# Ledger of designs, part 80: peptides against a protein of PDB entry 2FGR

Target 1, 331 residues: chain A of PDB entry 2FGR
Amino acid sequence: SSVTLFGIVDTNVAYVNKDAAGDSRYGLGTSGASTSRLGLRGTEDLGGGLKAGFWLEGEIFGDDGNASGFNFKRRSTVSLSGNFGEVRLGRDLVPTSQKLTSYDLFSATGIGPFMGFRNWAAGQGADDNGIRANNLISYYTPNFGGFNAGFGYAFDEKQTIGTADSVGRYIGGYVAYDNGPLSASLGLAQQKTAVGGLATDRDEITLGASYNFGVAKLSGLLQQTKFKRDIGGDIKTNSYMLGASAPVGGVGEVKLQYALYDQKAIDSKAHQITLGYVHNLSKRTALYGNLAFLKNKDASTLGLQAKGVYAGGVQAGESQTGVQVGIRHAF

## One batch from the design tools (peptide; aimed at target 1 V3 L40 R41)

Design b2_p30_4_s4 (made by RFdiffusion4, then SolubleMPNN; from b2_p30_4, 20 letters changed)
Fold by OpenDDE base, seed 3:
Structure b2_p30_4_s4 (fold): chain B 331 residues (1-331), chain A 30 residues (1-30)
Amino acid sequence: as target 1 above (331 residues)
Amino acid sequence: SAMEKEIEELGKKLAEELRKEIEEKLASLL
């Protein structure tokens, strides 16, 4: 049996040129290259190829020392694993998010990530971004000649919001092929939520692929998110991402990623482009810089996620530029 | 503070340079 303490402290200086009032915001932010975290994990060999595991992980906010407290909302699982794969019980990334965010070259953090995994409809559920779920059972297959899959179900536990009585229910999964330089995945999910106190289904379909050419990696995502409302019509967003990364001088990595968010309910698009650089001072310590440009069209109000500084929207049709420069340390 | 102003100016400069580079690169790809 082993227990490992692990973590990341990632803190940056961040700037965005516009907030909701059109003013600049700047200061010390968190999680620009990787989400800052503290965790405990361990495994026990039960013999016969069976293992028990646990994982407890919470987010760290280095700018304020976790002024709002600490919890294990990133992951709090117990698991059994073996030749059959892995079963997990507890709050975690939902299988669709766990797999499909792996194609995001910005690791689903900072000002550069793919923002498709979002609450597009003012959903009232706690996890209406489709990233994590409470009360989750997950199963992950082994890799069979490249083929793998994951499935999950989260219980609603009769959670109600307004007239909605199944809030927090999740069902979803992915199928994937991961072999050598190629990765490709298809994910499907449905989550029950509420919008305006009325039952709403959050449907998600995501296709991801990447290829590692050795000298560079290409990655892409295609996603549709649809909040199906009984009243007021569906809120649909089509999100697209294309990214490239390359090693620099053996100690660095450069990343470029473009995303398009076609917000159908407001007939408005947003374009995001991000340039990132990571400089590895060691295996555990890196300096990084992110430069992001977000162009909102028409009624779009999307903002870059400069966590700890400003993660809100901007005025409709406004563009936002963001910068993060920081240190990531893993332990 | 003076440091906040310097960070803001640096941020603005980097933002503007990046915007230009991105616009130029996008214009060259289109």
Scores: peptide ipSAE 0.022, ipTM 0.450, DockQ to the pose 0.011
OpenDDE base, seeds 1, 2, 4, 5: peptide ipSAE 0.008, 0.015, 0.008, 0.009; ipTM 0.377, 0.341, 0.352, 0.345; seeds 1, 4 fail the geometry check

Design b2_p30_5 (made by RFdiffusion4)
Pose (drawn by RFdiffusion4):
Structure b2_p30_5 (pose): chain A 331 residues (1-331), chain P 30 residues (1-30)
Amino acid sequence: as target 1 above (331 residues)
Amino acid sequence: AHSAAFAALYAFGRALAAALNAPFSIDYDT
């Protein structure tokens, strides 16, 4: 049995060459290499291989001292685990995002990550990026011979927005194979939401795979996200990502990731290339840099996610360059 | 806000660890 207080402070200077008005922005931001966080967790041995767990974790914003207030919105769970796997109750990453974001070499944070888990259709639900859910129950199997799976159901509790009376419902899961160097997963999910006050399903299918050769790792993601309005119409986005990472000189790591976002509703594509470098001063402390280029075509207005500096859109068809340099400290 | 939350979690975590006869630590690793 144990109890642990933990966290990460990851703060950076960041710059983007354009915002929605075309002006550059620079400043002090956060979470470029890992999401800054504070949390408390524990595991209690109940005997016979059965364990009880808890986990409370919230995001830290070092640039403004969590000016909007601290919360445990990253994870707030209680759980039982054993030879049967693990059951968790509480807000957390849904199983599809928990497993599939592991294929993103930029840890789903900073200006370099895969942007597929986003609210492509301006859905009105609290978590229309498909990342986390309130009122979540999840089951995670053990890994037997490499095979493993996860399932989750989040209750809507009759949250109503317009014609949608089940906003926030999540049903989803994944199957996967993980043997150390090789990992592959297929995730499928549906959320209930509304767009412009009209009931809408958010359907998501995601495939991810990686192989760690030791001298380098190759990783990729494919995703279709479809917001399907009940009365007709859909906003569909296909997202693709391939990346590689390699250790450099003991202590160092280089990462490169290419992504494409095909936004069918506006018949427009965006392409992104991101180079990253991590220099470890210790196991706990790293300096890092990220350089990203995002090219929008046609009506696309996607922007790089320089958290704490600028994470909005850009003018249609514009290219945007971004940089983050910072320090990550885990405790 | 997070400093206050840290202090509160630190006190609670130490008291819980004592009640459970379990070690308390500040560690990111699981």

Design b2_p30_5_s1 (made by RFdiffusion4, then SolubleMPNN; from b2_p30_5, 16 letters changed)
Fold by OpenDDE base, seed 2:
Structure b2_p30_5_s1 (fold): chain B 331 residues (1-331), chain A 30 residues (1-30)
Amino acid sequence: as target 1 above (331 residues)
Amino acid sequence: SFQEVLEKLTAEGKALAAALNAPFRVEYEE
């Protein structure tokens, strides 16, 4: 049996030029290059190729010392693994987000990430962004010949919001091909939620692909999220991402990523472009900088996710500029 | 081939979509 303590502390100085009032926000933020975390994990060999595992991981907020408390909401799983793959019980990334966020060159964190995994409809469920679920059972296949898959189901446990039942139920999965420089995946998910106290299905389809040319990596995402409402019509968003990264001088990485969010329910688009640089001081410590531009058109009110400083929206049709400069340390 | 992989992924994705859209009729037999 082994137990490993691990973590990341990532803290930055962040600035956004506009909040919901049109004012600038600046200060010390968290999780600009990687999500800050503290975790415990371990495995027990049960013999015959079977292993038991546990994983407990919580987010760290270095700017306020976890003033809202510490929990294991990032992951709290027990697992069995072997030649058959891995079964996990407990709160985790849902299989779709676990796989499809891997194509985000900004690691689904900071001001630069793909923001498609979002609550687009003011869903009243706790995880209506499609990233994690409570009461989750997940299964992941081995990789065989490049092919792999993951499946998950989350119990709703009779959670009710308004007239909506089955809130928090998730079913989803992905199929993927991962071989050498190529990765490609298709993910499908449905989550039961509520909007305005009424039953709503959050349907998600995501395609992702990346290719590593050695000198550079290209990555892309295509996503449709649809909140199907019985009253008021569907809230549909088509999200697109294209990114490139390249190593610099053996110690750095430059990233450029573009995303488009076509918000059909409000007939409005948002454009995001982010330039990032990471400088590795060591295997564990890096300096980084991110520069992001978010252009909202028409009724769009999206904001950059400068966690710890400002992660809210802006006024309709306004553009936002964000900067993060920080230190990431892994232990 | 890449095309075969794409076809397989598409087929599996369609099967999964069908499974996701299938009403879980828990027929409670009375």
Scores: peptide ipSAE 0.005, ipTM 0.294, DockQ to the pose 0.013
OpenDDE base, seeds 1, 3, 4, 5: peptide ipSAE 0.000, 0.000, 0.000, 0.005; ipTM 0.311, 0.302, 0.258, 0.276

Design b2_p30_5_s2 (made by RFdiffusion4, then SolubleMPNN; from b2_p30_5, 17 letters changed)
Fold by OpenDDE base, seed 2:
Structure b2_p30_5_s2 (fold): chain B 331 residues (1-331), chain A 30 residues (1-30)
Amino acid sequence: as target 1 above (331 residues)
Amino acid sequence: DFKKVFEELEAKGKALAEELGAPFRIEYEL
């Protein structure tokens, strides 16, 4: 058996020019280039190509030293793996988010990421962003000539909110083709939740693709999220992302990403554009900067996720500018 | 065929969801 301690400490100075009151926010933030984390993982060879595994990973908040406590809410799994693939038991990324967030050039963190994996409907479930689930069983196939897949089911454990039952039940999966410079994936998921104390289905479909041209990488996402409500109609969001990254001087990476969030229930769009730069001081230490612009139209109130500084919305139709400059260290 | 693999996997997921009392029905308009 082996045990590996691992982590990332990513801390930044962040600024956003508007909060919900129209005021600027600035300070020390976390997780601008990669989510700060502490983890333990290990494997045991059981013979015959079978392995047992564990993975325990929690988020680190370097600005306050985890004042609210530490937990393993990022991942807390036991697994069996072999020639058949991998089965995992415990809280993790759901298979759909695990695969489809890999096309986000901002690694699903900071002010630049694709924000489509969101609670669009004031859903009352703990994981209504479609990113993780409690009580999850997941299965990942091996790669067969480029083809791979993942599936997951999360038990609701009779959780109720208002008149809604089965809250927190997840079913979903993806199919993918990963071969050399090409990656493409399709993901489907349904989660049971509540909105206004009423049963609601969170349906999600996501298409992702990327291609590495050597000199640059292109990446894209197409997503529909639909909160199906018995009363008040569906809350549908169509999200689109296109990004490019390129290596700079062998030690840097520049990233540019655009996203559009078409929020159908409020007939309102938001446009996000982010420029990022990472400068590797070593294999484990980097400096980074992100500059993001979020343009809300009409009734849209989206805010950039400057974690540790401000992650709330803005006034309807307002635009927000965000900056992060930080240090990422991996150990 | 990627489509066939997807359809088979969706069908398996649906069958499992039905067995677990959770119908797998995703409706999308892309």
Scores: peptide ipSAE 0.025, ipTM 0.360, DockQ to the pose 0.015
OpenDDE base, seeds 1, 3, 4, 5: peptide ipSAE 0.018, 0.020, 0.006, 0.006; ipTM 0.423, 0.359, 0.287, 0.287

Design b2_p30_5_s3 (made by RFdiffusion4, then SolubleMPNN; from b2_p30_5, 16 letters changed)
Fold by OpenDDE base, seed 2:
Structure b2_p30_5_s3 (fold): chain B 331 residues (1-331), chain A 30 residues (1-30)
Amino acid sequence: as target 1 above (331 residues)
Amino acid sequence: SFQEALKALTEQGKALAEALNAPFRVEYEL
């Protein structure tokens, strides 16, 4: 049996030029290049190619020392793995987000990431962003000739909100091809939630692809989220992302990513563009900088996710600029 | 169009999700 303690501490100075009042926000923020975390993981060899595993991982907030407490809400799983793949029991990334966020060159964190995995509809469920689920059973296949898949089901446990009686139920999965420089994936998910106390289905479809040319990597995402409401019509968002990254010498990486969020329920678009740079001081320590610009059109109120400083919306039709400069340390 | 293909896949994915979320009423007729 093995037990490994691991983590990341990522802390930055962040600035956004507008909040919901139109005022600037600045301060010490967290998780600009990678989500800060503390984790424990281990495996036990059971013989015959079977292994038991555990994984406990919580977020670290270096700016306030975890003032709201510490938990294992990032992942809290027990697993069996072998030649058949891996079965996981417990809170984790849902299979769709686990695979499809891998195409985000900003690692689904900071001010630069693809923001498509979002609660677009003021859903009242705890995980209406489609990223994680409680009470989750997941299965991941081995990679066979490049092909791989993952599936998951989360129990609602009769959680009710208003008249909705199945809140937190998730079903979803992906199919993928991962071979050498190429990755491509299709993900489908449905989550039961509530909006305005009424039962709502959060449907999600996501396509992702990337190609590593050695000198540069291209990555893309295409997503539709649809909150299906019995009253008031569907809340649909089409999200698009295209990104490029390139190594800078032996010690750096530059990233450029564009995203478009076409918010159909409000007939409004938001455009995000982010430039990022990471400078590796060592295998474990990096300096980084992110510069993001978010342009809302019409009724769009999206804000950049400067965690620890400001992650709220802006006024309708307003643009937001964000900066993060920080240190990432892995242990 | 790509949008039509995405729409079709979304509807198929919905139908699949609905079918998989259908309560397995294993009516055990005993």
Scores: peptide ipSAE 0.029, ipTM 0.446, DockQ to the pose 0.013
OpenDDE base, seeds 1, 3, 4, 5: peptide ipSAE 0.008, 0.015, 0.006, 0.014; ipTM 0.346, 0.499, 0.330, 0.421

Design b2_p30_5_s4 (made by RFdiffusion4, then SolubleMPNN; from b2_p30_5, 16 letters changed)
Fold by OpenDDE base, seed 3:
Structure b2_p30_5_s4 (fold): chain B 331 residues (1-331), chain A 30 residues (1-30)
Amino acid sequence: as target 1 above (331 residues)
Amino acid sequence: SFQEALKKLTELGKKLAEELNAPFSVDYDL
């Protein structure tokens, strides 16, 4: 049996030129290159190729010292693994987000990430961004000649919001091909939630692909998220991402990513462009900078996620510029 | 080939969609 303590402390100075009032926000933020975390994990060999595992991981907020407390909401799983793959019990990334966020060159964090995994409809469920679930059972296959899959089901446990009686139920999975420089995946998920106290289905389909040319990596995402409401019609968002990354001078990485969020319910688009640089001082410590531009059109109010400084929206049709400069340390 | 892999992935995705009984109307306006 082994137990590993691990973590990341990622803290930055962040700036956004506009908040919801049109004012600038600046200060010390968190999780600009990687989500800050503290975790414990371990494995036990049970013999015959069977292993038990545990994973406990919580988010760290270096700017305030976790003033709101610490929890294991990032992951709290027990698992069995072997030649059959891995079964996990407990709160985790849902299989769809676990696989499809891997194509985000900004690691689903900071001001630069693909923001498609979002609560687009003011869903009242705690995980209506489609990223994690409580009460989750998940299964991941081995890799068979490049082919792999993951499946998950989360129990609602009769959680109610208003008249909705199945809040938090998740069903979803992905199929993937991962071989050498190529990765491609298709994910499908449905989550039960509520909007305005009424039952709502959050349907998600995501296609992801990447290719590593050695000198550069290309990555892309295509996603549709649909909140199906019994009253008021569907809230549909089509999200697109294209990104490139390249090593710089053997110690750095440059990243450029574009995303488009076509918000059909408000007939409004948002365009995101992010330039990022990571400078590795060591295997564990990096400096980084992110520059993001978000252009909202029409009724779109999206904001960059400068966590710890400002992660709210802006006025309709307003553009936002964000900067993060920080230190990431892994232990 | 890449095309055969993509075709297999699409077929697996269709099977997964069928198993999930989720009528994902994929209106991919490509």
Scores: peptide ipSAE 0.015, ipTM 0.492, DockQ to the pose 0.013
OpenDDE base, seeds 1, 2, 4, 5: peptide ipSAE 0.014, 0.013, 0.015, 0.009; ipTM 0.294, 0.490, 0.318, 0.442; seed 1 fails the geometry check

Design b2_p30_6 (made by RFdiffusion4; failed a check: the pose's geometry)
Pose (drawn by RFdiffusion4):
Structure b2_p30_6 (pose): chain A 331 residues (1-331), chain P 30 residues (1-30)
Amino acid sequence: as target 1 above (331 residues)
Amino acid sequence: AFTWTSLSAATRAAIFAAATAVTLYLFFTA
């Protein structure tokens, strides 16, 4: 049995060459290499291989001292685990995002990550990026011979927006194979939401795979996200990502990631290339840099996610360059 | 990281109860 207080402070200077008005922005931001967080967790041995767990974790914004107030929105769970696997109750990453985001070499944070888990259709639900859910129950199997799976159901509790009376419902899961160097997963999920007050399903299928050669690691993601309005119409986006990372000189790591976002509703594509470098001063402390280039075509207005500096869109068809340099300290 | 492995049973129970209360509150009020 144990109890742990933990966290990460990751703060950076960041710059983007354009915002929605075309002006550059720079400043002090956060979470470029890992999401800043504070949390408390524990595991209690109940005997016979059965364990009880808890986990409370919230995001830290070091640039403004959590000016909007601290919360446990990253994870707030209680759980039982044993030889049967693990059951969790509470807000958390849904199983599809928990497993599939592990294929993103930029840890789903900063200006360099895969942007597929986003609210492509301006859905009105609290979590229309498909990342986390309120009112979540999840089951995670053990890993037997490399095979493992996860399932989750989040209750809507009759949350109503317009014609949608089940906003926030999540049903989803994944199957996967993980043997150390090789990992592959397929995730499928549906959420209930509304767009412009009209009931809409958010359907998501995601495939991810990686192989760690030791001298380098190759990783990729494919995803289709479809917001399908009940009365007809859809906003469909296909997202693709391939990346590689390698250790450099003991202590160092280089990462490169290419992504493409095909936004069918506006018949437009965006392409992104991101180079990253992490220099470890210790196991707990790292300096890092990220450089990203995002090219929008046609009506696409996607922007790089320089958290705490600028994370909005850009003018249609514009390219945007961004940089983050910072320090990550885990405790 | 700060980790405690030698806490008394009463201390561990109190911590787990408090965490459970917070989780359940957030679950049913969201």

Design b2_p30_6_s1 (made by RFdiffusion4, then SolubleMPNN; from b2_p30_6, 21 letters changed; failed a check: the pose's geometry)
Amino acid sequence: EVTYTDLSKEELDKIFNEAKEIVEKDFNSA

Design b2_p30_6_s2 (made by RFdiffusion4, then SolubleMPNN; from b2_p30_6, 21 letters changed; failed a check: the pose's geometry)
Amino acid sequence: EITFTDLSKEELEAIRKKAEEIVFKDFNEA

Design b2_p30_6_s3 (made by RFdiffusion4, then SolubleMPNN; from b2_p30_6, 21 letters changed; failed a check: the pose's geometry)
Amino acid sequence: EITYTDLSDEELKAIFDEAKKIVFEDFYNS

Design b2_p30_6_s4 (made by RFdiffusion4, then SolubleMPNN; from b2_p30_6, 21 letters changed; failed a check: the pose's geometry)
Amino acid sequence: EVTYTDLSREELQAIRDEAEKIVLDDYYSA

Design b2_p30_7 (made by RFdiffusion4)
Pose (drawn by RFdiffusion4):
Structure b2_p30_7 (pose): chain A 331 residues (1-331), chain P 30 residues (1-30)
Amino acid sequence: as target 1 above (331 residues)
Amino acid sequence: SSSFLSDVSSKWNDLLSMVDNLSTAWNNAS
């Protein structure tokens, strides 16, 4: 049995060459290499291989001292685990995002990550990016011979927005194979939401795979996200990503990632290339840099996510360049 | 167990102190 207080402070200077008005922005931001966080977790041995766990974790914003207030919105769970796997109750990453975001070499944070888990249709639900859910129950199997799976159901509790009376419902899961160097997963999920006050399903299918050669690792993601309005119409986005990472000189790591976002509703594509470097001063402390280029075509207005500096959109068809340089410290 | 719950209580108090210290450190720096 044990109890652990932990966290990460990851703060950076960041710059983007344009915002929605076309002006550059620079400043002090956060979470460029890993999401800054503070948390408390524990595991209690109940005997016979059965364990009880808890986990409370919230995001830290070092640039403003969590000016909007601290919370445990990253994870707030209690669980039982054993030879049967693990059951968790509480807000957390849903199983599809927990497993599939592991294929993103930029840890789903900073200016370099895969942007597929986002609210493509301006859905009105609390978590229309498909990442986390309130009122979540999840089951995770053990890994037997490499095979493993996860399932989750989040209750809507009759949250109503317009014609949608089940906003926030999540049903989803994944199947996967993980043997150390090789990992592959297929995730499928549906959320209930509303767009402009009209009931809408958020359907998501995601495939991810990676192989770690030791001298380098190759990783990729494919995703279709479809917001399907009950009365008709849909906003569909296909997202693709391929990346590679390699250790450099003991202590160092280089990462490169290319992504494409095909936004069918506006018949427009965006392409992104991101180069990253991590220099470890210790196991706990790293300096890092990220350089990203995002090219929007046609009506696309996607922007790089320089958290704490600028994470909005850009003018239609504009290209945007961004940089982050910072320090990550885990404790 | 009792020792586990005591440790949870102690670490909860540490977490709250760290949240307060972070806000205070930001106000002082500003």

Design b2_p30_7_s1 (made by RFdiffusion4, then SolubleMPNN; from b2_p30_7, 27 letters changed)
Fold by OpenDDE base, seed 5:
Structure b2_p30_7_s1 (fold): chain B 331 residues (1-331), chain A 30 residues (1-30)
Amino acid sequence: as target 1 above (331 residues)
Amino acid sequence: SAALEQAKKEALAKLQKLIEEEKKAYEERK
């Protein structure tokens, strides 16, 4: 079998003008343009068009040298693939997040990404952001004239929190059309969790679309996340995103993205706008800069995700400005 | 009632703060 070692080291200088106390934070951050990672992967040809695969990937924190340790929580899968598509067993991105985050021009990382894939309700499950799952079985179809789909199920394994007895169960999938410059998809998911020790369903619906005009790309997301508590009212958030990107001078890319988070349970909105630039020094090395502004209204306390520096919230109704300038190196 | 909806809003705002505080604490431990 072949084994490939791969990774990314992405480290930045980051600044946010407000934390939860109203003070500025600054320092070395990680994963501003791409998530820093170390991975192993390989394939075995089994003949007849069938292949076995493995993928082991963990996050790297360049600012502290992984002081909290290393794990394969990004992905730890074994797979079979062929003309039928691909089946994966193990912890991975759930199918809905894998597909629908592809419309985020900031690749679900740094201070600029769409933040809709979130634990909006103090869910007590480990993956209540709807991004990954343990004990996951996934299936991905081939692309048939543009049409493709993915489905997943994660076992709860009788995990209990309080009176909730199915914590970590996931069921979800997407349908998509990917042809030339056009991409569009619909994703649906339900995850079982607990809030305050009570059984809660995290329901998610997401629509995404993008079009590449050559000179520029447009991308959009529409999402509803609803935590349905067994006892108590629903915690609902509607999230919207619109972004544009364009190549600059053959070596650069500029990105502009807006997002709105309508937090219905607290009747409060947050607005995010981010400008990003990537300068490719080579195929593997880039410089980047991000400038983000997050405006909270009313009871909203959302913060920008300056990983390694500050990813917490701010005071209710406060605005936050964030900056990242860094180096990304892929190997 | 309006009072119940207000109490719900306040409770949920508190939960949101707790989430953000936990994120803060995570970043501060790095």
Scores: peptide ipSAE 0.020, ipTM 0.510, DockQ to the pose 0.014
OpenDDE base, seeds 1, 2, 3, 4: peptide ipSAE 0.022, 0.019, 0.000, 0.000; ipTM 0.524, 0.499, 0.271, 0.244; seed 1 fails the geometry check

Design b2_p30_7_s2 (made by RFdiffusion4, then SolubleMPNN; from b2_p30_7, 26 letters changed)
Fold by OpenDDE base, seed 5:
Structure b2_p30_7_s2 (fold): chain B 331 residues (1-331), chain A 30 residues (1-30)
Amino acid sequence: as target 1 above (331 residues)
Amino acid sequence: SAALQAQVAAAQEQLEKLIKQLREEYEKRK
């Protein structure tokens, strides 16, 4: 068997002009262009086109040297793969997030990403953002003339919160078409959680598409997230994203992305616009800069995710500006 | 969508049945 050590160290200087108190925050942040990580992976050829695999990956926090410790919460899977596709067992990205976040030009990282994959309802489950799950079984098809799909189920293992008895159960999947410059997909998921100690279903539907024109790429997302409480009204958010990227001078990439978050439960919208630039010094090392503006309306309190500096909300109806300038190194 | 929720619920039930069957078969072969 072969074992590969891999990782990314991404550290930045970050600034946001407002926190929850209306004060600025600045300092050394992490994961502005890519999530910093350390991982181990390997494969074993079992013959006949069958392979076994493992993947262990944890987040690195370069600003504090992982003061809170290290774990494999990013991914901890064993897999079988072959002509039938791939089966994975263990904590991972759920199939819906794995596919649908691929349309985010900021790769679900830093101050610029699409923030639709979120806990919109103060859900009490550990993964109520719809990104990852414990106790996950996933299946991914091969690509058949562009068509592909992924499915997943996570066991709740009788986890209870208040009167909710199935917390952490996930079921979901996507269908996609990936051929040449075109990608399009539909994802559906349901996760069981609790809100205020009451059983709640987190329902998610997401559409994504992208097209690469060579000189530029366009990408878009449409999402609805609904927390359906057993007792009480639904907490619904409609999220929209449109982005463009283009190569610059053979060594750079510019990205522009807009997102709208229509938070129905509070009848309030938030608008996000982000400009990003990446300068490749090599295949493994890049400099980057991100500039993001988040405009909250009415009761909206969303904040930009300047990880390691400030990732909290702002006062209702306040706007936030964020900047990240950093180095990404892959090994 | 109510229709989408019903489809997710139906898919969940089918998957739970499949998992149960696989578990029962595994225990028989153990």
Scores: peptide ipSAE 0.009, ipTM 0.297, DockQ to the pose 0.013
OpenDDE base, seeds 1, 2, 3, 4: peptide ipSAE 0.009, 0.006, 0.006, 0.008; ipTM 0.309, 0.308, 0.297, 0.299

